# Designs tried in a protein design run: peptides against a protein of PDB entry 2L5G. Part 18

Target 1, 41 residues: chain A of PDB entry 2L5G
Amino acid sequence: LSKEELIQNMDRVDREITMVEQQISKLKKKQQQLEEEAAKP

## One batch from the design tools (peptide; made by RFdiffusion4, then SolubleMPNN)

Design b2_p13_5_s1 (from b2_p13_5, 12 letters changed)
Fold by OpenDDE base, seed 1:
Structure b2_p13_5_s1 (fold): chain B 41 residues (1-41), chain A 13 residues (1-13)
Amino acid sequence: as target 1 above (41 residues)
Amino acid sequence: SSEEKLKELLEKA
């Protein structure tokens, strides 16, 4: 790996982490909403 | 962040 390739790989991983974190947040919110709705009489 | 600081250091190397 060159210095430039290493930095490019770090940028790619950073973007992938951000995307996964956003997906987790969205799914957790949906889960909470479903649990709240299921708890209603 | 640690990642940002690492990138900064690598650019100076």
Scores: peptide ipSAE 0.060, ipTM 0.676, DockQ to the pose 0.086
Fold by OpenDDE base, seed 4:
Structure b2_p13_5_s1 (fold): chain B 41 residues (1-41), chain A 13 residues (1-13)
Amino acid sequence: as target 1 above (41 residues)
Amino acid sequence: SSEEKLKELLEKA
């Protein structure tokens, strides 16, 4: 792959990592909410 | 970032 393709792939991977990290954060928040609701009498 | 610096170096090459 070319130099330009390598840079484009790096940018793509950066965006993908960011999106996955945001998804993990949202899932952790949902997990916490479910645990808090399950703990209520 | 180190990644941004790497991209900059690649563009200058």
Scores: peptide ipSAE 0.061, ipTM 0.677, DockQ to the pose 0.087
Fold by OpenDDE base, seed 3:
Structure b2_p13_5_s1 (fold): chain B 41 residues (1-41), chain A 13 residues (1-13)
Amino acid sequence: as target 1 above (41 residues)
Amino acid sequence: SSEEKLKELLEKA
């Protein structure tokens, strides 16, 4: 593959990593909310 | 970042 294709692939992977990290953050937030609700008397 | 530096080097080559 060309240098340009390699850079494009790196940019793609970077975007995919960002999306996964955002999904993890959202899931952690939901987990925290569920744990907080479960801790209520 | 290391990725940014790699991209910079690839663009210059």
Scores: peptide ipSAE 0.062, ipTM 0.678, DockQ to the pose 0.086
Fold by OpenDDE base, seed 5:
Structure b2_p13_5_s1 (fold): chain B 41 residues (1-41), chain A 13 residues (1-13)
Amino acid sequence: as target 1 above (41 residues)
Amino acid sequence: SSEEKLKELLEKA
């Protein structure tokens, strides 16, 4: 890979990490909501 | 960030 390709790949990976982190956050929130609802009598 | 600094170093190389 060229230097430019490496930087572009780093940018891509950074965006992908951010997207995955947002997905994890959303899933954790949904998990919490489901656990809260399941705990209700 | 560490990533930004790495990119800057690569750009200078």
Scores: peptide ipSAE 0.063, ipTM 0.680, DockQ to the pose 0.089

Design b2_p13_5_s2 (from b2_p13_5, 12 letters changed)
Fold by OpenDDE base, seed 2:
Structure b2_p13_5_s2 (fold): chain B 41 residues (1-41), chain A 13 residues (1-13)
Amino acid sequence: as target 1 above (41 residues)
Amino acid sequence: ESEKYLKELLEKA
Protein backbone atom coordinates (compact mmCIF):
# COMPACT_ATOMS: atom_id res chain seq x y z
CA LEU B 1 0.00 0.00 0.00
CA SER B 2 1.06 3.60 -0.62
CA LYS B 3 2.05 6.15 2.02
CA GLU B 4 -1.32 7.86 1.57
CA GLU B 5 -3.19 4.57 1.98
CA LEU B 6 -1.21 3.84 5.16
CA ILE B 7 -2.18 7.22 6.65
CA GLN B 8 -5.81 6.66 5.68
CA ASN B 9 -5.74 3.24 7.35
CA MET B 10 -4.22 4.77 10.50
CA ASP B 11 -7.03 7.35 10.62
CA ARG B 12 -9.65 4.64 10.12
CA VAL B 13 -8.20 2.47 12.88
CA ASP B 14 -8.08 5.46 15.26
CA ARG B 15 -11.79 6.09 14.69
CA GLU B 16 -12.62 2.39 15.09
CA ILE B 17 -10.70 2.23 18.39
CA THR B 18 -12.64 5.24 19.68
CA MET B 19 -15.98 3.69 18.69
CA VAL B 20 -15.13 0.33 20.29
CA GLU B 21 -13.97 2.02 23.51
CA GLN B 22 -17.24 3.96 23.67
CA GLN B 23 -19.18 0.71 23.15
CA ILE B 24 -17.20 -0.98 25.94
CA SER B 25 -17.91 1.96 28.26
CA LYS B 26 -21.64 1.79 27.53
CA LEU B 27 -21.75 -1.97 28.05
CA LYS B 28 -19.84 -1.73 31.34
CA LYS B 29 -22.24 0.97 32.54
CA LYS B 30 -25.24 -1.18 31.61
CA GLN B 31 -23.65 -4.19 33.29
CA GLN B 32 -23.15 -2.18 36.48
CA GLN B 33 -26.77 -1.00 36.42
CA LEU B 34 -28.08 -4.54 35.90
CA GLU B 35 -25.88 -5.88 38.70
CA GLU B 36 -27.10 -3.12 41.01
CA GLU B 37 -30.74 -3.91 40.22
CA ALA B 38 -30.17 -7.66 40.59
CA ALA B 39 -28.68 -7.09 44.05
CA LYS B 40 -31.87 -5.43 45.30
CA PRO B 41 -34.36 -7.60 47.20
CA GLU A 1 -1.89 17.53 19.02
CA SER A 2 1.14 15.31 18.51
CA GLU A 3 -0.52 12.48 16.55
CA LYS A 4 -2.02 14.94 14.06
CA TYR A 5 1.36 16.65 13.69
CA LEU A 6 3.13 13.33 13.02
CA LYS A 7 0.59 12.33 10.35
CA GLU A 8 0.97 15.71 8.64
CA LEU A 9 4.74 15.31 8.75
CA LEU A 10 4.46 11.86 7.16
CA GLU A 11 2.15 13.21 4.44
CA LYS A 12 4.74 15.85 3.48
CA ALA A 13 7.61 13.34 3.34
Scores: peptide ipSAE 0.058, ipTM 0.652, DockQ to the pose 0.082
Fold by OpenDDE base, seed 3:
Structure b2_p13_5_s2 (fold): chain B 41 residues (1-41), chain A 13 residues (1-13)
Amino acid sequence: as target 1 above (41 residues)
Amino acid sequence: ESEKYLKELLEKA
């Protein structure tokens, strides 16, 4: 692929990484909430 | 930042 296509692919991957990291953050927060609720009597 | 540096190198090539 061309130089321009390589840069475009890098930008795409950067966006995808950001999206996945946001998803991980959300899931970790939900996990914590579930664990806190499960620990209650 | 490595990623920014790599993109700049590609653009100048």
Scores: peptide ipSAE 0.058, ipTM 0.657, DockQ to the pose 0.084
Fold by OpenDDE base, seed 1:
Structure b2_p13_5_s2 (fold): chain B 41 residues (1-41), chain A 13 residues (1-13)
Amino acid sequence: as target 1 above (41 residues)
Amino acid sequence: ESEKYLKELLEKA
């Protein structure tokens, strides 16, 4: 692949990583809420 | 709420 295609692929992967990280953040927040609820008497 | 959380997990995985 060309240098341009490599850069485009890098940009795509960076965007995909960002989207996955955002999903993980949301899931971790929900997990924390679940753990907090489970800790309540 | 628990069921909703599990569905969200499955959707995002």
Scores: peptide ipSAE 0.030, ipTM 0.427, DockQ to the pose 0.025
Fold by OpenDDE base, seed 4:
Structure b2_p13_5_s2 (fold): chain B 41 residues (1-41), chain A 13 residues (1-13)
Amino acid sequence: as target 1 above (41 residues)
Amino acid sequence: ESEKYLKELLEKA
């Protein structure tokens, strides 16, 4: 790998991490909403 | 952020 290819790979990984973290956040929020609705009498 | 700093150093090398 060249220096430039390494940087490009780092950028790709950063974007993938961000996307996964956003997905986790959305899923956790949906989970919380479902749990709150299920807990209502 | 450490990753940003490392990328900047790598680009300048």
Scores: peptide ipSAE 0.058, ipTM 0.656, DockQ to the pose 0.083

Design b2_p13_5_s3 (from b2_p13_5, 12 letters changed)
Fold by OpenDDE base, seed 1:
Structure b2_p13_5_s3 (fold): chain B 41 residues (1-41), chain A 13 residues (1-13)
Amino acid sequence: as target 1 above (41 residues)
Amino acid sequence: SSEKELEELLKKA
């Protein structure tokens, strides 16, 4: 692959990582909320 | 990030 294709692949991976990290953050927040509700007597 | 720093170096090469 060319230098330009390498940069394009890096940009793609960077966007995909960002999307996955945002999903993890949302899931962690939901997990915490569910654990808090489950811990209520 | 280290990735963005590498991208900037590659753009200048």
Scores: peptide ipSAE 0.049, ipTM 0.642, DockQ to the pose 0.085
Fold by OpenDDE base, seed 2:
Structure b2_p13_5_s3 (fold): chain B 41 residues (1-41), chain A 13 residues (1-13)
Amino acid sequence: as target 1 above (41 residues)
Amino acid sequence: SSEKELEELLKKA
């Protein structure tokens, strides 16, 4: 890989990490809501 | 970010 290709790959991975972290946050929030509702008598 | 700092260093090299 060229230096330019390495930088482009870093930028791509950074965006992908951000997207995955946002998805994890949403899923954790949904999980918490479902667990809270399931715990109610 | 640390990643952006690394990218700037690579661009200057």
Scores: peptide ipSAE 0.049, ipTM 0.640, DockQ to the pose 0.087
Fold by OpenDDE base, seed 4:
Structure b2_p13_5_s3 (fold): chain B 41 residues (1-41), chain A 13 residues (1-13)
Amino acid sequence: as target 1 above (41 residues)
Amino acid sequence: SSEKELEELLKKA
C-alpha cells in the first residue's frame, strides 16, 4: 500500500468504527428501554 | 485521537 492508500484506509476504518459505535449506542438505548418497561410493577 | 495524530505525521512524511 502507498502512503496515500494507508491514510485512506485509516480514514475508512475511523468512519466504520464511528458507525458501529452509533449502532451499539442505539441498541444499548433500546435494551435499556425494554429493561425499564419490564421492571415496572 | 492517536489515529488522527498518526495521519498527520504520515501527511508530513
Scores: peptide ipSAE 0.049, ipTM 0.641, DockQ to the pose 0.085
Fold by OpenDDE base, seed 5:
Formats: C-alpha cells, structure tokens, sequence
Structure b2_p13_5_s3 (fold): chain B 41 residues (1-41), chain A 13 residues (1-13)
C-alpha cells in the first residue's frame, strides 16, 4: 500500500471504530433498560 | 486522537 492508501485505510478504520462504539453504547443502553424492566416485580 | 497524530506523522514522512 502507498502512504496515501495507508492514511485512507486509517481514516476508514477510525470511522468504523466510531460506528462500532456507537453501536456498543446503544446496545449497553438497551441492555440496561431490559435489566431494569426484568428487575421490576 | 492518537490516530490523527499518527496520520499527521505519516503525511510528513
């Protein structure tokens, strides 16, 4: 890979990491909501 | 970010 291709790949991976982190955050929030609902008598 | 710092170093190389 050229230097430019490497930088482009880094930018792509950074965006993918951000998207995955947002997905994890949403899933953790949903998990918490489900746990709170399951804890109700 | 560390990633952006690395990108800037690579751009200068």
Amino acid sequence: as target 1 above (41 residues)
Amino acid sequence: SSEKELEELLKKA
Scores: peptide ipSAE 0.049, ipTM 0.642, DockQ to the pose 0.088

Design b2_p13_5_s4 (from b2_p13_5, 12 letters changed)
Fold by OpenDDE base, seed 2:
Structure b2_p13_5_s4 (fold): chain B 41 residues (1-41), chain A 13 residues (1-13)
Amino acid sequence: as target 1 above (41 residues)
Amino acid sequence: SSLEELLKLLQRA
């Protein structure tokens, strides 16, 4: 890989990390909602 | 189910 290709790959991975972190946040919120519904009598 | 899909996504992440 050239230096330029390495930088491009780093930028791609950074965007992918951001997308995954947003997905994790959404899933944690859904998990909390399911736990709250399961805890109701 | 919604729970099964949640578990699959958590396993991937």
Scores: peptide ipSAE 0.027, ipTM 0.491, DockQ to the pose 0.028
Fold by OpenDDE base, seed 5:
Structure b2_p13_5_s4 (fold): chain B 41 residues (1-41), chain A 13 residues (1-13)
Amino acid sequence: as target 1 above (41 residues)
Amino acid sequence: SSLEELLKLLQRA
């Protein structure tokens, strides 16, 4: 891979990390809501 | 806890 291809791949991975972190945050929030509802008598 | 309540919580999240 050229220097330019490595930079492009790095930029892609950085964007993918951000998207995955947002997905994890959303899933954790959903999990918390399910746990809170399940804890209600 | 109804299914409707669970769906509302999931929608809020």
Scores: peptide ipSAE 0.022, ipTM 0.443, DockQ to the pose 0.015
Fold by OpenDDE base, seed 4:
Structure b2_p13_5_s4 (fold): chain B 41 residues (1-41), chain A 13 residues (1-13)
Amino acid sequence: as target 1 above (41 residues)
Amino acid sequence: SSLEELLKLLQRA
């Protein structure tokens, strides 16, 4: 790996982490919605 | 449904 390839890989991983965190946030919101619907009589 | 959407997101993650 060149220094440039390492930096490019770091930037890619950083973007991937951000996308995964956004997916986790969406999953948590969907979980909350399911819990709220399940709590309705 | 919201459950189906949650399951799809879990499958992708």
Scores: peptide ipSAE 0.028, ipTM 0.488, DockQ to the pose 0.027
Fold by OpenDDE base, seed 3:
Structure b2_p13_5_s4 (fold): chain B 41 residues (1-41), chain A 13 residues (1-13)
Amino acid sequence: as target 1 above (41 residues)
Amino acid sequence: SSLEELLKLLQRA
């Protein structure tokens, strides 16, 4: 790997992390909604 | 809610 290829791979991984974090946030919100509905009498 | 639906069913019976 060249220095330039290493930097490009780092940038790709950073973007992938951001996408996964957004997916986790969405799933946590859905989980909270399901837990809230399940807790209603 | 599940409770509200149960009460509606009991009221209808």
Scores: peptide ipSAE 0.015, ipTM 0.222, DockQ to the pose 0.007

Design b2_p13_6_s1 (from b2_p13_6, 10 letters changed)
Fold by OpenDDE base, seed 1:
Structure b2_p13_6_s1 (fold): chain B 41 residues (1-41), chain A 13 residues (1-13)
Amino acid sequence: as target 1 above (41 residues)
Amino acid sequence: EEALKELEKLLKE
């Protein structure tokens, strides 16, 4: 891999990480809502 | 119930 291909692969991975982190944040928020609903009598 | 449906939607994307 050239230096340019390595930089392009890093930029791709950084975008994929950001997308996965946003999905994890949404799922954690929904998990918390379910835990809060299950804790109500 | 609504939060479960939204979670199931997110898991299918």
Scores: peptide ipSAE 0.022, ipTM 0.409, DockQ to the pose 0.025
Fold by OpenDDE base, seed 4:
Structure b2_p13_6_s1 (fold): chain B 41 residues (1-41), chain A 13 residues (1-13)
Amino acid sequence: as target 1 above (41 residues)
Amino acid sequence: EEALKELEKLLKE
């Protein structure tokens, strides 16, 4: 792997991490909404 | 019901 390929792979991984963190945040918020709805009589 | 459909959508992405 060249230095340029390593930088490109790092930039890709940083974008993938950001996307996964946003997905986790959305899923946690939706899980909380379902838990709050299930706790209502 | 709406929150479940949205969760199922997010799990299929």
Scores: peptide ipSAE 0.022, ipTM 0.418, DockQ to the pose 0.026
Fold by OpenDDE base, seed 3:
Structure b2_p13_6_s1 (fold): chain B 41 residues (1-41), chain A 13 residues (1-13)
Amino acid sequence: as target 1 above (41 residues)
Amino acid sequence: EEALKELEKLLKE
């Protein structure tokens, strides 16, 4: 891998991390809403 | 119920 290819691969991984973190945040929020609904009598 | 439907949608994306 050239230095340029390594930088391009890092930029791709950083974008993939950001997308996965956004998905985790959405899922955690929906999990919390479900737990709050299940805790109601 | 609504939160379950939305969670199922997110798991299929």
Scores: peptide ipSAE 0.021, ipTM 0.409, DockQ to the pose 0.025
Fold by OpenDDE base, seed 2:
Structure b2_p13_6_s1 (fold): chain B 41 residues (1-41), chain A 13 residues (1-13)
Amino acid sequence: as target 1 above (41 residues)
Amino acid sequence: EEALKELEKLLKE
């Protein structure tokens, strides 16, 4: 891998991390909604 | 019910 290919791979991984963090945030919000609905009598 | 369906959808993406 050239230095340029390593930088391109780093930029790709940083984008993938951001996408996964957004997915985790959505899942946590939906989990909280489900827990709140399940806690209703 | 809607929250479960949305979680199942997000887990299949």
Scores: peptide ipSAE 0.021, ipTM 0.401, DockQ to the pose 0.026

Design b2_p13_6_s2 (from b2_p13_6, 10 letters changed)
Fold by OpenDDE base, seed 4:
Structure b2_p13_6_s2 (fold): chain B 41 residues (1-41), chain A 13 residues (1-13)
Amino acid sequence: as target 1 above (41 residues)
Amino acid sequence: KKALEELEKLLKE
């Protein structure tokens, strides 16, 4: 792997991490909403 | 119901 390929792979992984973190945040918020709805009579 | 549909959508992305 060239230095340029390593930088490109790093930038790709950083974008993928950001996307996954945003997905986790959305899923956690939706899970909490489902738990709050299920706790209501 | 709406929150479940949105969660199912996010799990299929």
Scores: peptide ipSAE 0.025, ipTM 0.404, DockQ to the pose 0.026
Fold by OpenDDE base, seed 1:
Structure b2_p13_6_s2 (fold): chain B 41 residues (1-41), chain A 13 residues (1-13)
Amino acid sequence: as target 1 above (41 residues)
Amino acid sequence: KKALEELEKLLKE
């Protein structure tokens, strides 16, 4: 891999990390809502 | 439960 191909692969991985972190944040918020709903009598 | 239906949608994407 050239230095340019390595930089392009890093930029791709950084975008994929950001997308996964946004998905994890949404899932954690939904988990919290389910826990709060389950804690209500 | 609305929150469960939304979680199931996110898990299927």
Scores: peptide ipSAE 0.027, ipTM 0.404, DockQ to the pose 0.025
Fold by OpenDDE base, seed 3:
Structure b2_p13_6_s2 (fold): chain B 41 residues (1-41), chain A 13 residues (1-13)
Amino acid sequence: as target 1 above (41 residues)
Amino acid sequence: KKALEELEKLLKE
């Protein structure tokens, strides 16, 4: 891998991490809403 | 339940 190819691969992985973190945040918020709905009598 | 339907959509994507 050239230095340029390594930088391009790092930039791709950083974008993929950001997308996965946003998905995890969305799923955690939906899980919390389900737990709050289940805790209502 | 709206939150359940939305979670089921995300698990199918």
Scores: peptide ipSAE 0.027, ipTM 0.402, DockQ to the pose 0.024
Fold by OpenDDE base, seed 2:
Structure b2_p13_6_s2 (fold): chain B 41 residues (1-41), chain A 13 residues (1-13)
Amino acid sequence: as target 1 above (41 residues)
Amino acid sequence: KKALEELEKLLKE
């Protein structure tokens, strides 16, 4: 891997991390909504 | 339930 290919792979991984973190945040928020809805009679 | 349907949608993305 050239230095340029390594940087490109790092930039890709950073974008993938950001996308996964956003998905986790959405899923956690939906989990909380389900727990709140399940706690209501 | 609306929140379950939205969670199932997010899990399929």
Scores: peptide ipSAE 0.029, ipTM 0.405, DockQ to the pose 0.026

Design b2_p13_6_s3 (from b2_p13_6, 10 letters changed)
Fold by OpenDDE base, seed 4:
Structure b2_p13_6_s3 (fold): chain B 41 residues (1-41), chain A 13 residues (1-13)
Amino acid sequence: as target 1 above (41 residues)
Amino acid sequence: QKALEELQELLEK
């Protein structure tokens, strides 16, 4: 791997981390909604 | 990811 290929791979991984973090946030919000709905009598 | 940005800037030099 060249220095440029390493930088490009770092950029890709950084974007992938951001996308996964956004997905986790969305799933946590959905989990909270389901927990709030299940807590209603 | 500030630490990753700092590493990228160091690699670009």
Scores: peptide ipSAE 0.054, ipTM 0.673, DockQ to the pose 0.089
Fold by OpenDDE base, seed 5:
Structure b2_p13_6_s3 (fold): chain B 41 residues (1-41), chain A 13 residues (1-13)
Amino acid sequence: as target 1 above (41 residues)
Amino acid sequence: QKALEELQELLEK
């Protein structure tokens, strides 16, 4: 890996982290909605 | 992310 290839791989991983964090946020919101719906009679 | 940015800046020197 050149220095440039390492930076490019780091940028890619940073984008992947952002995407996973957004997915986790969406899943947590869905979980909360399901918990709130399950708590309703 | 912030730690990754700091590593990128270190690599660009």
Scores: peptide ipSAE 0.053, ipTM 0.670, DockQ to the pose 0.091
Fold by OpenDDE base, seed 1:
Structure b2_p13_6_s3 (fold): chain B 41 residues (1-41), chain A 13 residues (1-13)
Amino acid sequence: as target 1 above (41 residues)
Amino acid sequence: QKALEELQELLEK
């Protein structure tokens, strides 16, 4: 791996982390909504 | 993210 390839791989991983964190946040919000709906009599 | 940014800045020197 060149220095340039390492930087490019770091940039890619940072973007992938951000995308996964956004997906987790969306899924947690959806889970909470389903739990709140299921808790209604 | 912040730790990766700091490492990128070190690698760009």
Scores: peptide ipSAE 0.053, ipTM 0.671, DockQ to the pose 0.091
Fold by OpenDDE base, seed 3:
Structure b2_p13_6_s3 (fold): chain B 41 residues (1-41), chain A 13 residues (1-13)
Amino acid sequence: as target 1 above (41 residues)
Amino acid sequence: QKALEELQELLEK
């Protein structure tokens, strides 16, 4: 891998991490909503 | 992202 290819791969991985973190945040919020609804009598 | 910007600046030199 050239220096350029390494930087391009780092940029790709950084974007993928950001997308996964946003998905995790969305899923955690949905989980909390389902737990709160299931806790209602 | 800051580390990527620093690497991009080093690539342009």
Scores: peptide ipSAE 0.054, ipTM 0.683, DockQ to the pose 0.093

Design b2_p13_6_s4 (from b2_p13_6, 10 letters changed)
Fold by OpenDDE base, seed 3:
Structure b2_p13_6_s4 (fold): chain B 41 residues (1-41), chain A 13 residues (1-13)
Amino acid sequence: as target 1 above (41 residues)
Amino acid sequence: QEALEELRRLLEE
């Protein structure tokens, strides 16, 4: 792995982390909405 | 993410 390939791999991992964090946030919001709707009589 | 920025900086020097 060249120095440039290492930087490119770091940039890829950083983007993947950001995408996963956004997905987790969306799923947590959906979970909360489903829990709130299930708690309504 | 700060650790990745520090690593990029150390790799650009």
Scores: peptide ipSAE 0.091, ipTM 0.682, DockQ to the pose 0.091
Fold by OpenDDE base, seed 4:
Structure b2_p13_6_s4 (fold): chain B 41 residues (1-41), chain A 13 residues (1-13)
Amino acid sequence: as target 1 above (41 residues)
Amino acid sequence: QEALEELRRLLEE
């Protein structure tokens, strides 16, 4: 691995982390909606 | 993020 390939891999991992965090946020919002819907009489 | 930025900087030197 060149230094450049290592930097490119770090940039890829950083993007993947951001995408996963956005997915987690979306899933948490859906979970909250389902919990609020299930709590309605 | 700061630790990754510092690592990028050290790799570009």
Scores: peptide ipSAE 0.091, ipTM 0.683, DockQ to the pose 0.089
Fold by OpenDDE base, seed 1:
Structure b2_p13_6_s4 (fold): chain B 41 residues (1-41), chain A 13 residues (1-13)
Amino acid sequence: as target 1 above (41 residues)
Amino acid sequence: QEALEELRRLLEE
């Protein structure tokens, strides 16, 4: 791997981390909404 | 992410 290929792979991994974190946040918010709706009589 | 930013900086020097 060249230095340029390493930098490109780091930029890819950074974008993939950000996308996964946004997905986790969205899923946690949906989980909380479903738990709050299920707790209503 | 901080460790990746530090590694990027060291690779761009």
Scores: peptide ipSAE 0.093, ipTM 0.683, DockQ to the pose 0.090
Fold by OpenDDE base, seed 2:
Structure b2_p13_6_s4 (fold): chain B 41 residues (1-41), chain A 13 residues (1-13)
Amino acid sequence: as target 1 above (41 residues)
Amino acid sequence: QEALEELRRLLEE
């Protein structure tokens, strides 16, 4: 791997991490909403 | 993210 290929791979991984973190946040928010609705009598 | 930005900077030098 050249330095340029390593940087490109780091940029890709950083974008993938950000996308996964946003997905986790969205799923946690949906989980909380479902738990709140399920707790209503 | 900050640690990855520093690593990118060190690789471009």
Scores: peptide ipSAE 0.095, ipTM 0.686, DockQ to the pose 0.091

Design b2_p13_7_s1 (from b2_p13_7, 12 letters changed)
Fold by OpenDDE base, seed 4:
Structure b2_p13_7_s1 (fold): chain B 41 residues (1-41), chain A 13 residues (1-13)
Amino acid sequence: as target 1 above (41 residues)
Amino acid sequence: MEKLQEELRKALE
């Protein structure tokens, strides 16, 4: 693994983390909406 | 986390 390959792998992991965090945020908002809708009489 | 990643990037440049 070259120094450049390590940087490229780090940049890839950072992008993947950001994408997963955005997905988690979207799923949490959907979960909250479903919980609020299910709590309505 | 972002500050540590930027420091690691600079150390790896």
Scores: peptide ipSAE 0.060, ipTM 0.659, DockQ to the pose 0.080
Fold by OpenDDE base, seed 5:
Structure b2_p13_7_s1 (fold): chain B 41 residues (1-41), chain A 13 residues (1-13)
Amino acid sequence: as target 1 above (41 residues)
Amino acid sequence: MEKLQEELRKALE
């Protein structure tokens, strides 16, 4: 692995982390909506 | 996280 390949792999992992964090945020929002809907009489 | 990534990037530059 060259120095450049390590930087490219880091930049890729950072993008993958950001995508997973956005997915977690969307899932948490959906969970909250389902909990709020289930709590309505 | 962003600060550590930027420090690692700079150390790898």
Scores: peptide ipSAE 0.061, ipTM 0.665, DockQ to the pose 0.083
Fold by OpenDDE base, seed 3:
Structure b2_p13_7_s1 (fold): chain B 41 residues (1-41), chain A 13 residues (1-13)
Amino acid sequence: as target 1 above (41 residues)
Amino acid sequence: MEKLQEELRKALE
């Protein structure tokens, strides 16, 4: 791997991390909504 | 994490 290929792979991983973190945030919000609806009498 | 990534990116420029 060249120096340039290592930087490109790092930038790719950083984008993939950001996408996964956004997915986790959306899933946590959906979980909270389901818990709030299940707690209604 | 982000600070270490930015330092590594700069060292690799």
Scores: peptide ipSAE 0.058, ipTM 0.657, DockQ to the pose 0.080
Fold by OpenDDE base, seed 1:
Structure b2_p13_7_s1 (fold): chain B 41 residues (1-41), chain A 13 residues (1-13)
Amino acid sequence: as target 1 above (41 residues)
Amino acid sequence: MEKLQEELRKALE
């Protein structure tokens, strides 16, 4: 891998991390909403 | 943090 290919791979990984973190946050919020609705009598 | 990372990336090109 050239130095330029390593930088491009780092940029890709940083974007993928951000996308996965946003997905995790959205799924956790949905889980909490479902748990709160299931806990209502 | 993002600005420092971008400055480091440019210094590495």
Scores: peptide ipSAE 0.060, ipTM 0.663, DockQ to the pose 0.078

Design b2_p13_7_s2 (from b2_p13_7, 12 letters changed)
Fold by OpenDDE base, seed 3:
Structure b2_p13_7_s2 (fold): chain B 41 residues (1-41), chain A 13 residues (1-13)
Amino acid sequence: as target 1 above (41 residues)
Amino acid sequence: MEKLKKELEKALQ
């Protein structure tokens, strides 16, 4: 791994973490909506 | 992560 490849891999991992965090936020919002709809009589 | 990335970039320069 060159110094440049290490920086590029760090940038890739940072983008992947951001994408996963956005997916978790979206799934939590969907879960809350399903729980609110299931709690309606 | 951003702080660690900036420290790594400086150490590689």
Scores: peptide ipSAE 0.064, ipTM 0.686, DockQ to the pose 0.093
Fold by OpenDDE base, seed 5:
Structure b2_p13_7_s2 (fold): chain B 41 residues (1-41), chain A 13 residues (1-13)
Amino acid sequence: as target 1 above (41 residues)
Amino acid sequence: MEKLKKELEKALQ
């Protein structure tokens, strides 16, 4: 691993983290919506 | 990550 390959791998992991965080946010919002819909009579 | 990235970028110059 060159220092350049390490930077490129870090940039890739930063993108993957951002994608996972967006997925978690979407899933949390969906969970809240399901809980709100389940609480309606 | 950003701090370590900047340290690696400086070490490539």
Scores: peptide ipSAE 0.079, ipTM 0.703, DockQ to the pose 0.093
Fold by OpenDDE base, seed 4:
Structure b2_p13_7_s2 (fold): chain B 41 residues (1-41), chain A 13 residues (1-13)
Amino acid sequence: as target 1 above (41 residues)
Amino acid sequence: MEKLKKELEKALQ
């Protein structure tokens, strides 16, 4: 691995983390909606 | 991440 390949791999991992965090946020919002719907009489 | 990238870039110079 060259210096440039290590930096590129770091940038890739940072993007992948950001995408996973956005997916977790979307799933948490969906969970909250389902909990609010289930709490309605 | 940006801080760690900058530290890595410095360590590899």
Scores: peptide ipSAE 0.066, ipTM 0.687, DockQ to the pose 0.095
Fold by OpenDDE base, seed 1:
Structure b2_p13_7_s2 (fold): chain B 41 residues (1-41), chain A 13 residues (1-13)
Amino acid sequence: as target 1 above (41 residues)
Amino acid sequence: MEKLKKELEKALQ
């Protein structure tokens, strides 16, 4: 791997991490909403 | 819940 290929792979991984973090945030928010709705009498 | 937990677990792998 050239230095340029390593930088391109880092930029790709950083984008993939950001996408996964956004998915986790969305799922955590949905989990909290379902827990709050399940806790209502 | 179980479906959402499984989706969260998959996003953490």
Scores: peptide ipSAE 0.025, ipTM 0.475, DockQ to the pose 0.031

